# Designs tried in a protein design run: peptides against a protein of PDB entry 4Z5W. Part 217

Target 1, 305 residues: chain A of PDB entry 4Z5W
Amino acid sequence: IPDVFLELNKLWYFSAQSNLFNGEMPRSLSNSRSISLLSLRNNTLSGQIYLNCSAMTNLTSLDLASNSFSGSIPSNLPNCLRLKTINFAKIKFIAQIPESFKNFQSLTSLSFSNSSIQNISSALEILQHCQNLKTLVLTLNFQKEELPSVPSLQFKNLKVLIIASCQLRGTVPQWLSNSPSLQLLDLSWNQLSGTIPPWLGSLNSLFYLDLSNNTFIGEIPHSLTSLQSLVSKENAVEEPSPDFPFFKKKNTNAGGLQYNQPSSFPPMIDLSYNSLNGSIWPEFGDLRQLHVLNLKNNNLSGNIP

## One batch from the design tools (peptide; made by RFdiffusion4, then SolubleMPNN)

Design b2_p28_7_s2 (from b2_p28_7, 14 letters changed)
Fold by OpenDDE base, seed 5:
Structure b2_p28_7_s2 (fold): chain B 305 residues (1-305), chain A 28 residues (1-28)
Amino acid sequence: as target 1 above (305 residues)
Amino acid sequence: PLYTDGLIPQTEEDKKSLQLIFDKAKEL
């Protein structure tokens, strides 16, 4: 990428996604005062990620996903006072989230999907201090760690939580009950155990629940038949989505389906591939907004309603 | 499972953004 950004003092949007760019980020780009949205997604960029936050005063969105960057997560990013969205997916950091992220008050959306992030306990303890955090994606990290159940963890404004494919141990964490605005929960493809907690049905905004491919036992909590977002067509508040899309992997060989916003997901309950027992509640028929109910590959018995 | 590291093809907006950079690099 040419080092010409000093001469582009009015440039507010720069996207170079899905190219063959290599080398480091241009120094003038890392010092741009004008850039608000920066995407370098899906290149072969390398070196340490460095942004001069004292210069980059207009930076609001950063997508560096799927690059060959090395080294630590930039600890100075909280100094980028307008930075709201960060996509660092598929950057092999092999690191913990910096302690400085406790001060990241501008942060609304964060993804580290497949970024070799370590220590989920530290990550959640840090990120709970991000008062404006609405979207958190941590898929394909924390391999074989334990999902912390510390009741003091609080993500008050969290709307989207995705911690899939981590081989995480533990249970559905009680601290999620402190997130009453939660709309989307994906904890699929872990080693989570215990029962599905009844308080999950009290999350009135929850329209997408994926607990598939775990080791959950016991009955399906009847409270899931009373999920308000699935009973009534409440006006889906057009919430500010992250500046990065989501992808759903179904099969190993299929390209992931792209979803540009969480509201584009079909309303879903997926409890498939567990060890759940008991009956299918006939009151699932009251969930008039539900598009997908997946209960396959469990130990359920009785009549299908 | 949901993730954010999926491939997005280059858009026409991306092409215009790049062209601006390369044009500037040619002027210097």
Scores: peptide ipSAE 0.487, ipTM 0.918, DockQ to the pose 0.907
Fold by OpenDDE base, seed 3:
Structure b2_p28_7_s2 (fold): chain B 305 residues (1-305), chain A 28 residues (1-28)
Amino acid sequence: as target 1 above (305 residues)
Amino acid sequence: PLYTDGLIPQTEEDKKSLQLIFDKAKEL
């Protein structure tokens, strides 16, 4: 990439996704005063990620996903006072979340999907201090760690939590009950155990629940038949979505489905591939907004309603 | 499972953004 960004003093949007760029980020780009949105996703860029936050005063969105960057997560990012959205997916950091992220008050959306992040306890303890954090994606990290159940963890404004395919141990953490605005929860493809907690049915905004491919036991909580967002058409408040899309891995070799916004997900309850027992509640029929109910590969008995 | 490291093909906007950078690099 040419080092010409000093001469481009009006450039507010720069996307160079899905190219063959190699080497480091241009120094003038890391010092751009004009850039608000930066995407360099799906290149072969390398070296340490460095952004001069004192210069980059307009930076609001950053997508560096699927690059060959190395080293530490840049601890100075909280100094980028307007930075809201970060996608660092598929960057092999082999690191913990920096302690400085406790001060990241501008942060609204963060993804480290498949970024070799370590220590989920430290990550959640740090990120709970991000008061504006609405979207958190941590898929394919923390391999075989334990999902912390510490009741003091609090994500007050969390809307989207995705921690899939981590082989995480533990239970559905009670601290999620402190996130009353939660709309989407994906904890699929872990080693989570215990019962599915009844308080999940009290999350009135929860329209997408994926607990599939775990080791959950016991009955399906009857409270899931009363999820308010699935009973009634709530007016979808057009909330600011992350500037990065989501992808759903299908079991078929067909490419993942792309979803540009959380609101584009079909309303879903997926409890498949567990050890759940008891009946299928007929009151699932009251969930008039539910598009997908997947209960396959469990120990359920009785009549299909 | 949901993730964010999926591939997005190059857009016409990406091509225009790149052309702007390369044109500026030819002027210097």
Scores: peptide ipSAE 0.491, ipTM 0.920, DockQ to the pose 0.883
Fold by OpenDDE base, seed 2:
Structure b2_p28_7_s2 (fold): chain B 305 residues (1-305), chain A 28 residues (1-28)
Amino acid sequence: as target 1 above (305 residues)
Amino acid sequence: PLYTDGLIPQTEEDKKSLQLIFDKAKEL
């Protein structure tokens, strides 16, 4: 990428996504006062990620996903006082989340999907201090770690939590009950055990629940038949979605389906591929907004309602 | 499972942004 950004003092949007750019990020770009939206996703950029937050005073969105960057997660990012959205997916950090992220008050959306992040306990303990954090994506990290169940963890404004494909051990953590605005929960493709907790049915905004491909036992909580978001059309306040899209991997060799907004997901309960027993509740028929109920590959018995 | 590292094709807006950079690089 040419080092010409000093001369581009009106440039507020720069996307170089899906090119063959190599080398380091241009120094003039890391010092741009005008850029608000920066995407360099899906290149072969290398070196350490460096942003001069004192210069980059307009930076609101950063997508560096799918690059060959190395080193630590930039600990100075909380100094970018307007930075809301960060996508660092598929950057091989092999690191923990920096302690400085406790001070990241501008942060609304964070993805480290497939970024070799370590220590889920430290990550959640740090990120709970991000008071404006609404979207957290941690898929394909923390391999074989234990999902912390510490009741003191609080994500008060969390709307989207995705921690899939981590081989995580433990149970559905009770601290999620402190997230009453939760709309989307994906804990699929882990090694989570125990029973599905009844308090999940008290999350009135929860329209997408994926607990598939775990080791859950016991009955399906009857409270899931009363999820308010699935009973009635709530006027979903169109809150600003993350500036990065989501992808759903299907069990087929096909590419992931792209979803630009969490609201574009079909309302879903997926409990498939567990060890759940008992009956299918006929009251799932009351969930008029539900598009997908997937209960396959369990030990369920009785009548199909 | 949901993730964010999926491929997005280059948009026409991305092409314009890149053209601006390369045009400026020719002037210098």
Scores: peptide ipSAE 0.461, ipTM 0.907, DockQ to the pose 0.907
Fold by OpenDDE base, seed 4:
Structure b2_p28_7_s2 (fold): chain B 305 residues (1-305), chain A 28 residues (1-28)
Amino acid sequence: as target 1 above (305 residues)
Amino acid sequence: PLYTDGLIPQTEEDKKSLQLIFDKAKEL
């Protein structure tokens, strides 16, 4: 990428996504006072991620996903006082979340999907201090770690939590009950065990629940038949709108389906590929907004309602 | 599983996702 951004003093949006750009991020770009939205996703950019937050005072959205960047996560990012959205997916950091992220009050949406992030306990302990954090994506990290169940963890404004495909051990964490605005939960493709907790049915905004491909046991909580967001549409909860798309892998051989907004996800309960037993509750029929109920590959018995 | 490291092909859907980023940028 040419180092010409000093002359582009009115450039507020720059997307160089899905090109063949290599080398380092140009220094003039890292010092741009005008850029609000920056996307360099899906290139071959290398070196360390460096942003001069004192210069980049208009930076609101950063997508650097799917690049060959190396080194640590930039600890100075909280100094970018307007930075709301960060996508660092598929950057091989091999690092922990910086302690400085405790001060990241502008942060609303963060993704480290497939970024070789380590220490989920530290990551969650840090990120809980981000009071404006609405969307957190941590898929394909923390390999074989234990999902913390520490009741002191609080994500008060969290709307979207995705921690899939981490081979995480543990149980559905009780601290998620402190996230009453949660709309989407994906903990699929882990090694989570125990029972599905009944308090999940108290999350009145939860319209998308994926607990598939775990080792959950016991009955399906009857409280899931009372998920208010799936009974009625009356609560027009302001939807989380991160400045990065989501992808759903449907089949191992298919490309991921792109979803531009969490609202574009079909209302879903996926409990498939567990060790759940007992009956299918007929009251799932009361969930008039539910598009997908997936209970396959469990130990369920009785009548199909 | 949901993730954010998917390739955005140069599709109309990608243009829509870019447009969504643009629309949100106008709200700022």
Scores: peptide ipSAE 0.409, ipTM 0.792, DockQ to the pose 0.300; fails the geometry check

Design b2_p28_7_s3 (from b2_p28_7, 11 letters changed)
Fold by OpenDDE base, seed 1:
Order: sequence, then C-alpha cells, then structure tokens
Structure b2_p28_7_s3 (fold): chain B 305 residues (1-305), chain A 28 residues (1-28)
Amino acid sequence: as target 1 above (305 residues)
Amino acid sequence: PIVTDGLISQTKEDKESLQLVFDKYKEL
C-alpha cells in the first residue's frame, strides 16, 4: 500500500479489502486525520498493528481481519475516541485482551473470531465495562477454558454474543440473564454441560439461539416455546449492525454463508448434537416466526408433534 | 458456528478509494 495518506487529507473511506497487499501498514495511514472507515481485511499485511489515535481522530470503523499481523493487541485503541467497530478476526495474536479496553466507551462491535485470544475470564471481565458494546464475537478462541459463571458479569446492552467453537467447559452462565436485549446467542461447538436454563425463554428479543454441539442434558425448557421474538414480528428491532459481515459455517473447516446484518439470520433454535431427553413440546408450533428448529442427535423420546 | 472472517466482494466504493490512493501515488 503506498505511503501517500498525508496527501489525501479528505479521504474518509479507505478499503483495500480482498487484495494481494503485503508488508506493513503505511505510516501515513496510521496517522491519517481524515479516515473514518478503514478496511484492510483479507490481505497479507504483516508487522505490529499500530494506530496513532491522537492523529486518527475521525476513525470510526476498523477492519483488519484475515491478515498476517503479529504481536500484541494495540492497547491504545481506547484512545481512538470515535472508534466503534473493530474486526480483528483471523489475526493470530496469542494474547489476552488488554486491560485498557475497560475504558473503551466508543466500542459498539468487537470481533476477535479465530484470533488466538486467551483467558476468557479476563476478556469478559474487561469487556463488561464497555457500556456501548452491542456485538461481541469471540469464536475460535479460549481453547479448553471454562466459560465463567460469575453472576456479577453484566453486558446490559449486548445484542449479539457469539462464543462458538472454543471447546469451552462449564454451563450456560447466569450472567447472560442480565442481557435483556440479547437477540443472537451462539454458544455452539463447545463442551458446555448441565441443563439448558429456563430463563433463556425470558429473553424477549432472542430470535437466534445456537446451543448445538455441546453436552447439555435434561429436558428442553418449556419456556423456549414462549420466546416473544419468535411468537410475534413486533420485536424485530432493526438496529445499526456492525460494519463487518458475519459468516455462518456448517463446521469449523467449512466456508461460511455471508450475512451482512444479524437481522438477516433466519429465526432459529438449534439444540442439535446434545444429550437432551424428554419430549418435543407441541407448543413450538406457537413460534410463528421460527424458521429453523433443529433438535436432531439428542435422546428425545415420545411423539413428534 | 458464526465467524467474522470471510471473503467479501469488493464494492464500487472500495475500488474508488483504492484508485484515489494509487492516483496520488502516481502523481508523486
């Protein structure tokens, strides 16, 4: 990428996505006062990620996903006072989330999907202080860690939580009940155990639930048949989506289907590939907005309604 | 599982922003 951004003092949008760019990020780009939206995703860029937040005063969106960056997560990013969206997916950091992210009040959407992030307890303890955080994607991190169940964890404004394919142990954490605006939950492809908690059915905005590929036991909570977002259309809150798309993979190694917004996901309950028992509730038929009910590969019995 | 790493097609705006950078590079 040419080091000419000092001469481009009106450039507010710059996307170099899906090219063959290599080397480091240009120094003039890391100091651009004009850039608001920056995407360098899907290149072969390398070196340490450095952004001069004192210079980059207009930066609102950053997508560096799928690059060969190395080193630490930039601890100074909270100083980028307008920075709302960060996609650091598929950057191999091998690091913990910086403590400085407690102060990241501008942050609305964060992805570290497949970024070798460590210490889920510290990550969630830090990120709960991001009061404006609505979207959190942590898929393919925290390998074999325990999902913390600390009741004091609070993500009050969280709408999208994705912590899939982490081999996480533990149970569905009670602290998720403190996220009443939660719309999308993906905890699939972990080693989560225990029962599915009935309070999940009280999340009136929850239209997408993926608990598939875990070790859950017991009956399906009857409260899931009363999810208000799946009963009526009135709860389809179109909210500002992250400036990055989502990809639903069939498995860890598959290509993903692109979804530009969380609202583009089909309304779904996926409890497949668990050890759930008991009957399928006929009251799932009351979920008129439900597109996908997947209960396969469980120990369910009785009649299919 | 849902991820945010994936290939997306370049938009018109992407190409225009790149062209501005390369045009400036050729002027210098």
Scores: peptide ipSAE 0.598, ipTM 0.948, DockQ to the pose 0.931
Fold by OpenDDE base, seed 4:
Structure b2_p28_7_s3 (fold): chain B 305 residues (1-305), chain A 28 residues (1-28)
Amino acid sequence: as target 1 above (305 residues)
Amino acid sequence: PIVTDGLISQTKEDKESLQLVFDKYKEL
């Protein structure tokens, strides 16, 4: 990318996604005072990510996903006082979340999907201080770590939590009960164990639950048949979606279906590929908004309702 | 699993780039 952005003093949106751009990010772009939305996703950009947050006072959205950037996660990003959305998916950082992210009050949507992020305990302890954080995507990180169950963790405004394919150990963390606005939970493709907690059915906005491909045991909580978002068509408040799309993979090796917003996901309960036992509750028939119920590859018995 | 590193497939090249992304996911 040429270093010509000093002349572009009115540039509000720059999208150069899905190109063949290589080399470093231009310094003039990293110092742009006018830019609000920056997407350089799916290029071959390299070097360290540097943004002059003191200059980039209008920056609201940053998508650098699927690039060859190296080095640390930029610790100064919280100084970008208007920065709401960050997509750093598929950037191989091999790093922890910076402590400075405790101060990231503008942050609403964060993705580190497949970014070689380490230390999930530190990451969640830091990110809980982001009071405006609504979307958190951490898929394909924290390999074989333990999902922290610390009850003091609080994500009060969290709506979308995706921590799939991490081989995480532990149980479904009780601190998620402190997220009453949770709409989408994906903890699939981990090594999570124990029982599925009944308090999941108290998450009235939860329309998408993926706990598939874990080691859960016991019965399906009857409270899942009472998920309010799946019983009644609440007016889905069109909430500001992240400026980055989601991709649902059928498996780790399949192509993903693109979803531009969380509300575009079909209402789903996926508990497949566990060790769940007991019966299928007939009251799943009350979930009139449910599109997908996947219970395959469990130890369930009795009648199919 | 849900990810955000998928490609917006607008072109055949985007689909091939997607396939390369997915092939790299098979190596992980």
Scores: peptide ipSAE 0.367, ipTM 0.737, DockQ to the pose 0.263
Fold by OpenDDE base, seed 5:
Structure b2_p28_7_s3 (fold): chain B 305 residues (1-305), chain A 28 residues (1-28)
Amino acid sequence: as target 1 above (305 residues)
Amino acid sequence: PIVTDGLISQTKEDKESLQLVFDKYKEL
């Protein structure tokens, strides 16, 4: 990428996505005062990620996903006072989330999907301080760690939580009940155990629940038949989506279907590939907005309603 | 599982923004 951004003092959008760019980020780009949206996604860029947040005063969106960057997560990113969305997916950091992210008040959407992030306890303890955080994607990190169940964890404004394919141990954490605006939960492809908690059915905005490919036991909570977002067509408030799309993969090696916003996901309950027992509740028929109910590969008995 | 590292095709706006950078580079 040419080091000419000093001469481009009106450039507010720059996307070099899906090219063959290599080397480091140009120094003039890391100092651009004009750029608001920056995407360098899906290149072969390398070196340390460095952004001069004192210069980059207009930066609102950053997508560096799928690059060959090395080193630590930039601890100074919270100093980018307008930075809302960050996609650092598929960057091999081998790091913890910086403590400085406790101060990241502008942050609304964060993805570290498949970024070799370590220490889920520290990550969640830090990120709970991000009061504006609505979307958190942590898929393919924290391998074989324990999902913390600390009741003091609070993500009050969280709408999208995705922590899939981490081989996480533990239970569905009680602190998720402190997120009443949660719309999408993906905890699939972990080693989560225990029962599915009844309080999940009290999450009135929850339209997408994926708990598939875990070790859950017991009955399906009857409260899931009363999920308000699936009973009635509430006006889906067009919420500001992240500036990055989501990809639903069937497994880690599969191609993903692209979803440009969380609201584009079909309303779904997926509890498949667990050890759930008891009956299928006939009241799942009351979920008129539900598109996909997947209960396969469990120990369920009785009649199919 | 849901991820954010999937492939996205370049938009018109992507190509235009990149062209501005290359045009400036050729002028210098």
Scores: peptide ipSAE 0.600, ipTM 0.950, DockQ to the pose 0.929
Fold by OpenDDE base, seed 2:
Structure b2_p28_7_s3 (fold): chain B 305 residues (1-305), chain A 28 residues (1-28)
Amino acid sequence: as target 1 above (305 residues)
Amino acid sequence: PIVTDGLISQTKEDKESLQLVFDKYKEL
């Protein structure tokens, strides 16, 4: 990319996604005072990510996903006082979340999907201080770590939590009960164990639950048949989505399905590929907004309602 | 209609995860 952005004092939006750009990010772009939305996704950009947050006072959205950037996560990003959305998916950092992210009050949406992030305990302990954090995506990180169950963890404004495909150990953490606005929870493709906790049915905004491909045991909590978001449409709060799309991958070799908003996901309960027992509750029929109920490959018995 | 497609399908390979995998969509 040419280093010509110094003269572009009216540049509000720059998108150069899905090109063949290589080399480092231009220094003039890293110092742009006017830019609000920056997307360089799906290129071959390399080197260390650096942003001059003292100059980039209008930066609100940053998408650098699917590039060849390396090194540490930029610890100065919290100094970008208007930065809300960060997409660092598929950047191989091999790093921990910086301690400075405790001060990241502007942050609303963060993705580190498949970014070689380490130490989930430290990551969650840091990110709980981001009071405006609504969307957190940590899929394909933290390989074989233990999911923290520390009751003091608090994500009060969290709406979307995706920590899939990490081979995480542990149980469904009680600290999630402190997230009453949670709409989407994906903990699929882990090694989570124990029972599914009944308090999940108290999350009145939860319309998408994926606990598939774990080692859960016991009965399906009857409280899941009373999820208010799946009974009535009245609670569908259209909140501002992150500036990055979501992807549902059907197969390891298939392209994902793109979803621009969490609300565009079909209302779903997926508990498939566990060791759950007991009956299927007939009261799942009362969930009029539910599109997909997947209970396959469990130890369930009795009648299908 | 509740799509209960999950109850009957024995197919092992449907690794449907919500991967925020910003894969290169090769637009084929």
Scores: peptide ipSAE 0.016, ipTM 0.488, DockQ to the pose 0.026; fails the geometry check

